# Designs tried in a protein design run: peptides against a protein of PDB entry 3OAK. Part 82

Target 1, 145 residues: chain A of PDB entry 3OAK
Amino acid sequence: DDLEQYLDEKILRLKDEMNIAAQLDIDTLNKRIETGDTSLIAMQKVKLLPKVVSVLSKANLADTILDNNLLQSVRIWLEPLPDGSLPSFEIQKSLFAALNDLPVKTEHLKESGLGRVVIFYTKSKRVEAQLARLAEKLIAEWTRP

## One batch from the design tools (peptide; made by RFdiffusion4, then SolubleMPNN)

Design b1_p21_5_s1 (from b1_p21_5, 17 letters changed)
Fold by OpenDDE base, seed 3:
Structure b1_p21_5_s1 (fold): chain B 145 residues (1-145), chain A 21 residues (1-21)
Amino acid sequence: as target 1 above (145 residues)
Amino acid sequence: MEEELEKARKIAEEAKKKAEE
């Protein structure tokens, strides 16, 4: 099917872009730590965020997103940064909101590692209260009988 | 994951080199 192939390629390209953005931000922050140059700011994920949110919010892409393990890249974006900080408030909020509308199954959580990361957000004292609540909502939905 | 990240790192490094030219 030509449409299915087109959608697969689209999601796989986004997956690569997300991984590149994450690595570039990690490199920026590592250099900041090494050199002490406080003018170095990690902005690659923030720049790509609108595109990520747009894709995650489209119902017609849900199967393609899950089948190609895009959630692994979402997990990577949610992990702590080299300086110990968390991704920006906006990234957390946008991703949690988008995840809430996806038909995520247990198998997707296992292959992506996303479940463990979201549980972290429910327990961490570094996370804003409203974001912890969003994380809790996701866990409740994923563990629903 | 490791293989995918390695590919991404290589692409990122190439992009950095091009940006610095």
Scores: peptide ipSAE 0.021, ipTM 0.507, DockQ to the pose 0.034
Fold by OpenDDE base, seed 2:
Structure b1_p21_5_s1 (fold): chain B 145 residues (1-145), chain A 21 residues (1-21)
Amino acid sequence: as target 1 above (145 residues)
Amino acid sequence: MEEELEKARKIAEEAKKKAEE
């Protein structure tokens, strides 16, 4: 099926772009720590965020998103950064909102590790209360019988 | 395009590995 192949390629490309953006930001922040150069700012994920949100919001891409484990890249974006900080407020909020409408199943949580990370956001005192509540909402939805 | 994607995948896999540590 040509359409299915096209959609798979689209999602896989985005997945790669997300992982690259995460790595570049990590490299930037590591260099910032090592050199003390405060002018070094990690911006790659922020730049790519609109594209990520756009794709995650497409109902017709849901199966392709889940089948290709794009949620693993979402998990990567939510991980703590080298300086111990969390991704920007906007990244957290946008991703939690986008995840809310996806038909995520237990198998997807396991293969991506996303469930464990989102649980972290419900418990961490470093997380804004508003975002912690969004994380709680996701967990509640995913654990429904 | 496919070659470019392959290169990107290699970088992405390295990033994934680091994230899982």
Scores: peptide ipSAE 0.029, ipTM 0.596, DockQ to the pose 0.038
Fold by OpenDDE base, seed 1:
Structure b1_p21_5_s1 (fold): chain B 145 residues (1-145), chain A 21 residues (1-21)
Amino acid sequence: as target 1 above (145 residues)
Amino acid sequence: MEEELEKARKIAEEAKKKAEE
């Protein structure tokens, strides 16, 4: 109905904003590599993070989030950057916390690719120990019989 | 936008692979 349509549009707008933010940060870091200009800082995802966290934390949006594959954009945000670095500590922590409260199912992991990325965070030595533990908790929950 | 995002994802996956080696 009208409410469902409103919520769909809200989530799809956020999904678009997240994808754009990710692309802009990638472009910034690619330019940083090409020019050597260390003053270039990727900050688009960090700027949008509060809005992302706010949406992901709302129980009444869970179905809309999952149905519209917002987790694909979450996966994109967690991908390594062109310079080999990972997204900021705050981004990782906030997203893992939010994911922990979502009723994520196998079908959502497949259509988003999120499962593979989170597994990476459990294994990578570039990840802070506390964040690796959060990733492990997610994997355990998603693979629970 | 979709094409650009696909390129970005490919770059990210390559970086991920290199980081794991």
Scores: peptide ipSAE 0.032, ipTM 0.560, DockQ to the pose 0.065
Fold by OpenDDE base, seed 4:
Structure b1_p21_5_s1 (fold): chain B 145 residues (1-145), chain A 21 residues (1-21)
Amino acid sequence: as target 1 above (145 residues)
Amino acid sequence: MEEELEKARKIAEEAKKKAEE
């Protein structure tokens, strides 16, 4: 119906915005590596983060989020950056918190690849202990029988 | 609105490809 169409378009727009933000940050960091210009800072994801968190936290959008594979864009945001660093502490914390409240199923993990990425956060020494614990909590929830 | 999304698809797909590497 009209509402479903509206919500689909809303989520798909956000999905594209997230992917664009990720690519722009990747481009910035690649340029930083190539030029050595340390003044180049990747900020596009951070700028968009409040909107992402707002959408992910809305219960009435949960089905639309999952049906449109927005989790793929979440996965993209969690991937290591070209310089080997991880997304900012704030991005990790906010996304892990939001994911904890979503009714994520196995099929969604397969479609997005999110499971593999979150497992990485439970094991990597580059991840802050606090965030590793949040990742572990997600894995425990997703692997519950 | 769909047209606006279409314009962004190229950039979005590039980001997806990067994530899959």
Scores: peptide ipSAE 0.030, ipTM 0.619, DockQ to the pose 0.038

Design b1_p21_5_s2 (from b1_p21_5, 17 letters changed)
Fold by OpenDDE base, seed 4:
Structure b1_p21_5_s2 (fold): chain B 145 residues (1-145), chain A 21 residues (1-21)
Amino acid sequence: as target 1 above (145 residues)
Amino acid sequence: DKEELERAREIAKKAAEKAAE
């Protein structure tokens, strides 16, 4: 119906915006590495984060989020950056919190690749302890019988 | 706007491919 179409377009637009933000930050950091210009700061994901959090927190969008594989973009945002660093603490915290409230199923993990990335966060020495615990909680929830 | 969305998707596709490496 009209509402479903509207919601699909909304989520797909956000998905595209997220992917663009990720690419722009990657480009910024690659240029920083290439030129040594330490004034280059990746901030596109941070700028978009409030909108992402707002959408992910809405219960009425859960099905649309999952059906349109927005979790693929969430996975992209969580991956390590060209300089070897991880996304900002705030991005990690916000996304893990949002994921905790979504009815994520096995099929969503497969089509997004999110499971593998979150497992990485349970093992990495670069991750803050409190965020590693959140990642562990998600893995436990997703792998339960 | 469909045209704007198409342009955004092309950029998004490239971003996704790079991130998947």
Scores: peptide ipSAE 0.032, ipTM 0.615, DockQ to the pose 0.038
Fold by OpenDDE base, seed 2:
Structure b1_p21_5_s2 (fold): chain B 145 residues (1-145), chain A 21 residues (1-21)
Amino acid sequence: as target 1 above (145 residues)
Amino acid sequence: DKEELERAREIAKKAAEKAAE
């Protein structure tokens, strides 16, 4: 199926872009720590975020997103940074909102590791209260009968 | 919480490196 192939390639390209953005931000922050150069700012994920949100919001891409384990890249984007901080408030909020509308199943949580990370957000003292509540909502949805 | 954060940070670094390769 030509359409299916096209969609797979699109999602896989985005997945790669997300992974690279995460790595570049990590590199930037590591260099900031090592050199003390406070002018170094991690911006790659923020720059790519609108594209990520756009893709995640499309119902017709849900199967392709889940089948290609794009949620693994979402998990990576949510994990703590080298300087001990969490990703920006906007990244957290946007991703939690997008995840809320996806038909995520147990198998997707296992292959991506997303469940563990979201649980972290329900417990961490570094997370804003409103985002912790969003994380709790996701956990409740994923664990419903 | 601090210990959990540290572990998660290390995992994130390794995951990002592997995913970018």
Scores: peptide ipSAE 0.043, ipTM 0.631, DockQ to the pose 0.032; fails the geometry check
Fold by OpenDDE base, seed 3:
Structure b1_p21_5_s2 (fold): chain B 145 residues (1-145), chain A 21 residues (1-21)
Amino acid sequence: as target 1 above (145 residues)
Amino acid sequence: DKEELERAREIAKKAAEKAAE
């Protein structure tokens, strides 16, 4: 119906915006590595984060978020950057918090690849202990019988 | 962690390439 179409389009637009932000940050950091210009800072994801959090927090958007595989873009945002660093603490914290309130199912984890990335956060020494615990909680919830 | 990081980077690269299409 009209509402479903509107919501689908909204989520798909956000998905595109997220993917673009991720790519721009990757490009920035690749250029930083290539040129040695330390003034190049990746800020696109951080700039878009409030909008992402706002959308992910809406209960009425949960089905649309999951059906349109927005979690694929969430996964992309959580992946390591070209310089080996992880996304900012704020991005990690906000996304893990948002994921905790979504009714994520196995099919969503498979189509997005999110499960594998979150498992990485439970193991990596580069992840803050607080966030590693949040990642562990998510994995436990997603894998419970 | 190093191996997992490398795998994650490869996935990110592939995802980014696909997203750019």
Scores: peptide ipSAE 0.028, ipTM 0.626, DockQ to the pose 0.031
Fold by OpenDDE base, seed 1:
Structure b1_p21_5_s2 (fold): chain B 145 residues (1-145), chain A 21 residues (1-21)
Amino acid sequence: as target 1 above (145 residues)
Amino acid sequence: DKEELERAREIAKKAAEKAAE
């Protein structure tokens, strides 16, 4: 119906925006590595984060979020950056919190690759302990019988 | 770290498969 179509378009637009933000940050950091210009700072994801959190927090959007594989963009945002660093603490914390409230199923993990990245966060020594615990909680929930 | 991520991906893949059983 009209509402369903509207919601699909909204989520797909956000997905595109997220992917663009991620790419721009990657480009910034690649240039930083290439030129040695330490003044170059990747901030596109951080700027878009409030909008992402707002959408992910709405219960009425859950089906649309999952059906349109928005979690693929979430996975992309969580991946290590070209300089080996992780996304900001705030991005990690906000996304893990949002994921905790979504009815994520195995099929969503497979089509997005999110499961693999979250496992990384349970094992990496560069991740803050509190966020590693959140990642563990997610994995436990997703892998329960 | 890339290698670490790849290893994590494999672990997660196996976990997901197990959860689907």
Scores: peptide ipSAE 0.033, ipTM 0.652, DockQ to the pose 0.022

Design b1_p21_5_s3 (from b1_p21_5, 16 letters changed)
Fold by OpenDDE base, seed 4:
Structure b1_p21_5_s3 (fold): chain B 145 residues (1-145), chain A 21 residues (1-21)
Amino acid sequence: as target 1 above (145 residues)
Amino acid sequence: DEEELRKAREIAEKAKERALK
């Protein structure tokens, strides 16, 4: 119906915005590496983060979020950056918190690749202990019988 | 915007091919 269509469009727009933000940050960091210009700072994801968190936190959007594979964009945001670093602490923390309240199923993890990335966070020595624990909690929830 | 959608889709596909470091 009209409401469902509206919600789909809303989520798909956010998905696009997230993907673009991620790529812009990647481009910025690649240029930083190439040129050595340390004034180049990747900030597109951080700027968009409040909107992402707001959407992910809405219970009435859960089905739309999952059906439209917004988790793929969440996965993209969590991937290591060109210089091997991870996204900011705030991005990690906010996304892990938001993911904790979503009714994520196995099929969503497969189609998004999110499970694989979050597992990475449980193992990486570069991840803050606090966030590693949050990642572990997510994995436990997603893999429970 | 169609162009933005195209770009977003391309980004998503490229992301699928990226290996985790």
Scores: peptide ipSAE 0.022, ipTM 0.560, DockQ to the pose 0.062
Fold by OpenDDE base, seed 1:
Structure b1_p21_5_s3 (fold): chain B 145 residues (1-145), chain A 21 residues (1-21)
Amino acid sequence: as target 1 above (145 residues)
Amino acid sequence: DEEELRKAREIAEKAKERALK
């Protein structure tokens, strides 16, 4: 119906925005590496984060989020950057918190690749302890019988 | 755009492998 179509379009637009933000940040950091210009800072994901969190937190959007594979863009946002660094602490914390309340199923993990990335966060020495614990909690919930 | 994203993901995967070591 009209509402479902509206919600689909909203989520798909956000998905595109997230992908663009991720690419722009990658481009910024690649240029930083190439030029040595340390004034270049990747800020696109951080700027868009409030909108992402707002959408992910709405229960009425859960089905639309999962059906349109928005989690693929969430996975992309969590991936390490070209210089090997991780996204900001705030991005990690906000996304893990939001994921905790979503009814994520195995099929969604397969479509998005999110499972492998979150497992990475449980193993990486670069991850803050509290965020590693959040990642572990997610893995436990997703793998429960 | 899709090709650029694919390349970005490849870079990220390599970075992830380095981060795990």
Scores: peptide ipSAE 0.021, ipTM 0.568, DockQ to the pose 0.087
Fold by OpenDDE base, seed 2:
Structure b1_p21_5_s3 (fold): chain B 145 residues (1-145), chain A 21 residues (1-21)
Amino acid sequence: as target 1 above (145 residues)
Amino acid sequence: DEEELRKAREIAEKAKERALK
């Protein structure tokens, strides 16, 4: 119906915005590495984070979020950056918190690749202990019988 | 651009592997 179409469009627009933000940050950091210009700072994801968290927290959007594979963009945001560093602590924490309340199923994990990335956060020595625990909690929830 | 994102993800995956070592 009209409402469902509106919600689909809303989520798909956000998905595009997230992907663009991720790419712009990657481009910035690649250029920083290549040129040594330390004035180049990646900030696009951080700027968009409040909007992402707001959307992910809406119970009435859960089905639309999952059906449109917004979790793929969440996965992209969680990927390591060109220099091997991770996204900011706040991005990790906010996304893990938001994911905890979504009714994520196995099919969503597969189509988004999110499962693999979150598992990475449970294993990487570059991840803060607090965030590793959050990742572990998610994995436990998603893999329980 | 989806192709650019694919390349970016590929770079990220390499970084991920490095981070696990």
Scores: peptide ipSAE 0.031, ipTM 0.580, DockQ to the pose 0.066
Fold by OpenDDE base, seed 5:
Structure b1_p21_5_s3 (fold): chain B 145 residues (1-145), chain A 21 residues (1-21)
Amino acid sequence: as target 1 above (145 residues)
Amino acid sequence: DEEELRKAREIAEKAKERALK
């Protein structure tokens, strides 16, 4: 119906915005490496984060989020950057918190690749302990019988 | 640019592997 179509378009637009933000941050970091200009800071994901969190927190959007594979963009945001660094603490914390309230199923994890990335956060020694625990909580929820 | 993202993902996956050692 009209509402469902509207919601699909909304989520797909956000998905595009998230992917663009990720790429722009990558471009910034690559330029930083190429030029040595330490004033170049990747900020696009952080700037978009409030909007992402707002959408992920709405129960009425859950089905649309999952059906349109928005979790793929969430995965992209959580992946290590080309320089090996991790996304900001705030991004990690906010996304893990938001994911906790979504009815994520196995098929969603597979089609998005999110499962593998979150497992990485449970095992990596570069991840803050607080965030590793959040990741562990997600894995426990997704793998429960 | 999908190609750049693809390349970034490949680099990220390698970084994950190194981080998990």
Scores: peptide ipSAE 0.025, ipTM 0.583, DockQ to the pose 0.063

Design b1_p21_5_s4 (from b1_p21_5, 16 letters changed)
Fold by OpenDDE base, seed 4:
Structure b1_p21_5_s4 (fold): chain B 145 residues (1-145), chain A 21 residues (1-21)
Amino acid sequence: as target 1 above (145 residues)
Amino acid sequence: EEEELERARKIAEEAKERAEE
């Protein structure tokens, strides 16, 4: 129906925006590495984060989010950056919190690759303890019988 | 953009592997 189509398009647009933001930040950081210009700061994901969180928190969008594999973009946002650093604390915290309320199934984890990335957060020594715990909670929820 | 993201993903995977050690 019209509403469903509208919601699909909305989520797909956000997905594109997220992917673009991620790529722009990657480009910024790569350029920073290449040029040594420390004034280059990756901010695109952070700028878009409130919108992402807002969408992820809407119960009425859950099906649309999952059906359109928005979690792939969430995964991308959680991946380590070219310099080996992790996304900002705020991004991690916000996304983990948002993911906690989504009815994520195994199929969604597979098609998005999110499971693997979140597992990384449970293991990495570079991850803040509180965020590692959140990641662990997600894994436990997603893998429960 | 997809190709660029794929390259980025590869970098990320390598970083993850290093971080897990």
Scores: peptide ipSAE 0.019, ipTM 0.562, DockQ to the pose 0.065
Fold by OpenDDE base, seed 5:
Structure b1_p21_5_s4 (fold): chain B 145 residues (1-145), chain A 21 residues (1-21)
Amino acid sequence: as target 1 above (145 residues)
Amino acid sequence: EEEELERARKIAEEAKERAEE
């Protein structure tokens, strides 16, 4: 119906915006590495984060979010960056919090690759302890019998 | 596809167990 189509398009647009933001940040950091210009700062994901959090927090969008594999873009945002660093603390915290309230199922984890990335956060020594605990909580919930 | 999902679930469970060790 009209509403469902509108919601699908909304989520797909956000998905595209997220992917673009991630790529722009990657490009910025790659250029920083290549040129040594430390004034180059990746900020595209941070700028878009409030919009992402707003969408992920809406219960009426849960089905649309999951059906359109928005979690793939969430996974992309959580991946390590070219310089070996992780996304900002705020991005990690906000996304983990948002994921905690979504009815994520095994099929969604598979098609997005999110499961593997979150497991990484439970094991990595580069991750802040409090965020590692949040990641552990997610894994526990997703693997619940 | 269902078989693959089941396999993925198993892998996730194993990973969880390792993370808790």
Scores: peptide ipSAE 0.023, ipTM 0.512, DockQ to the pose 0.019
Fold by OpenDDE base, seed 2:
Structure b1_p21_5_s4 (fold): chain B 145 residues (1-145), chain A 21 residues (1-21)
Amino acid sequence: as target 1 above (145 residues)
Amino acid sequence: EEEELERARKIAEEAKERAEE
């Protein structure tokens, strides 16, 4: 119906915004590496993070979020950056917290690639112990019999 | 991926057990 269509469009717009933010940050960091200009700072994801968290926290949007594969954009935001670093501590923490409340199923993990990335966070030496534990909890919940 | 997820679950459960001790 009209409401469902509106919600779909809302989520798809956010998905696009997230993807653009990720790409802009990647471009910034690639240029930083190429030029050595340390004044270049990737800030696009951080700027958009409050909006992302707000949307992910809405229970009434859960189906729309999952049906439109917004988790793919979440996965993209969690991937390592060109300089080998991970996204900011705040991004990791906020996303892991938000994911914990979503009814994520195996099919969503597969179509988004999120499962593989979160597993990475459970194993990587670059991840803070606190966040690794959050990632572990997510995996445990998603694989719960 | 399913095998990896299962492995991760096992790790997570072990971590929970350690945290509760």
Scores: peptide ipSAE 0.022, ipTM 0.467, DockQ to the pose 0.021
Fold by OpenDDE base, seed 1:
Structure b1_p21_5_s4 (fold): chain B 145 residues (1-145), chain A 21 residues (1-21)
Amino acid sequence: as target 1 above (145 residues)
Amino acid sequence: EEEELERARKIAEEAKERAEE
């Protein structure tokens, strides 16, 4: 119906915006490495984060989020950057919190690749202990019999 | 853009693998 179509368009637009933000941050960091210009700071994901969190927190959007594989973009946001750094603490914390409230199923983890990335956060020495614990909680929930 | 994203994913995956070693 009209509402479903509206919600699909909303989520797909956000998905595109997230992917673009991720790519722009990658480009910024690559340019920073190439030029040595330390004034170049990757901020596109951080700027978009409030909108992402707002959408992920809406119960009425859960089906649309999962059906349109928005979790693939969430996975992309969580991946290490070309310079070896991780996304900001705030991005990690906000996304893990949002994921905890979504009815994520095995099929969604497979199609998005999110499971593999979250497992990384449980193992990496670069991840803050607090965030590693949040990642562990997600894995425990998703692997629940 | 999709091709660029795929390249970015590859770089990220390699970085992730190195971090897990």
Scores: peptide ipSAE 0.019, ipTM 0.553, DockQ to the pose 0.064

Design b1_p21_6_s1 (from b1_p21_6, 12 letters changed)
Fold by OpenDDE base, seed 3:
Structure b1_p21_6_s1 (fold): chain B 145 residues (1-145), chain A 21 residues (1-21)
Amino acid sequence: as target 1 above (145 residues)
Amino acid sequence: EKEKEIEELRKKEEEAIKELK
């Protein structure tokens, strides 16, 4: 219906915005690597983060979020950056918290690739212990028989 | 060496993010 269409459009717009933010941050970090200019800071994802968290936290949007594979963009935001480092602590913390409240199923993990990325966070030595534990919690929930 | 440098840069980013809030 009209409401469903409206919600789909909103989620798809957010998905696009997230992808753009990720690419802009990648571009910034690549430029920093090339030029050595340490004043170049990747801020686009962080600027958009409140909106992302707001959307992910709304129970009435869960189906729309999952049906439109917004988790693919979440996965992109969690992937290692050009220099091999991980996204900001705030990004990790906020997304893991938000993911905890979504009714994520195996099919969503497969179509988004999110499962593999979160598993990575359980193993990486670059991840803060508290965030590794959050990642482990998610994996445990998603792999329940 | 390089890893530590990257870590330092990430910490600077974290600080900048904190100030943005």
Scores: peptide ipSAE 0.147, ipTM 0.736, DockQ to the pose 0.757; fails the geometry check
Fold by OpenDDE base, seed 4:
Structure b1_p21_6_s1 (fold): chain B 145 residues (1-145), chain A 21 residues (1-21)
Amino acid sequence: as target 1 above (145 residues)
Amino acid sequence: EKEKEIEELRKKEEEAIKELK
């Protein structure tokens, strides 16, 4: 219906924006690696983060979020960056918090690849302890019998 | 050494992010 279509379009637009932001940040960091210009800061995801969090926090958007595989873009945002570093603390914290409130199912994890990435956060020494715990909580919830 | 440099850059980025709030 009209509402479903509107919500789908909303989520798909955000998905595109997220993917673009991720790529722009990757480009920035690659350029930093190539040029050594440490003034280059990847800010695109951070700029978009409030909007992402806002959408992910909407209970009425949960089905649309999951059906349109927005979690794929969430996964992309959580992936290690070109220099091997991780996305900002705030991005990690915000996304993990948002994911905790979504009714994520196994099928969503498979189609998004999110599971493998979050598992990475439970193991990496570069992840802040509190975020590792959040990641562990997510994994526990997603693997609950 | 490179790892340390990366960490420093991450801190710089975090500081920049804080300024956006």
Scores: peptide ipSAE 0.107, ipTM 0.710, DockQ to the pose 0.684
Fold by OpenDDE base, seed 1:
Structure b1_p21_6_s1 (fold): chain B 145 residues (1-145), chain A 21 residues (1-21)
Amino acid sequence: as target 1 above (145 residues)
Amino acid sequence: EKEKEIEELRKKEEEAIKELK
């Protein structure tokens, strides 16, 4: 199936791009810690965010997204940063919103590690209350009988 | 238009880092 192959390649490329963006931001922040250069700002994820949101919002990509474990990259984007901060408010909000519309199953949570990270957002005092509630909503949906 | 959106996101990123670091 040509379309299926195309979609697989599209998602796998995005997955790679997301992982690279995350690593580049980590590198930037590590360098900032090392040098004290406050002009070093991690911006690779926010630069790529519109593309990520666009892809995650496409119903026809849902199966491909889940089958290729793109949620692992989503999890990576949500992890704490070397400087002790969390991803930007916009990243958190956008990803939680996108996740809310995906037919995520238990197997996807296990293979991506996303479940544990989202639970973290429900408990952390560093997370804005609004976003904690969004995380709670996701957990409720994923744990429903 | 898209460039403006990215710039706005970058500003929010900077603000968030300063606040949560």
Scores: peptide ipSAE 0.089, ipTM 0.676, DockQ to the pose 0.057
Fold by OpenDDE base, seed 5:
Structure b1_p21_6_s1 (fold): chain B 145 residues (1-145), chain A 21 residues (1-21)
Amino acid sequence: as target 1 above (145 residues)
Amino acid sequence: EKEKEIEELRKKEEEAIKELK
């Protein structure tokens, strides 16, 4: 119906914005590596983060989020950066918190690749202990029968 | 080495994030 279509368009626009933000930050970091210009900082994801968190926290958007594979963009935001580091602490914390309240199913993990990335966070030495524990909690929830 | 440099840059970015919010 009209509402469903409206919500789909909203999520798809956000998904596109997230992907663009991720790519722009990657470009910035690659340029920093190439030129050594330490004034170049990646801020596009951070600028968009409040909007992402707002959407992910709304119960009425859960089905639309999952059906449109927004989790793929969430996965992209969590992937290691060109310099080998991980996204900002704030991004990790906000996304893990938001994921905790979503009714994520196995099919969503497969189509997004999010499961493998979160497992990575449980093992990485660069992840803060509190976030590693959150990642472990998510894995435990997602692997429940 | 490179790890220290990356850590310093990430710290700088984290501070910038705090200022943005």
Scores: peptide ipSAE 0.114, ipTM 0.719, DockQ to the pose 0.720

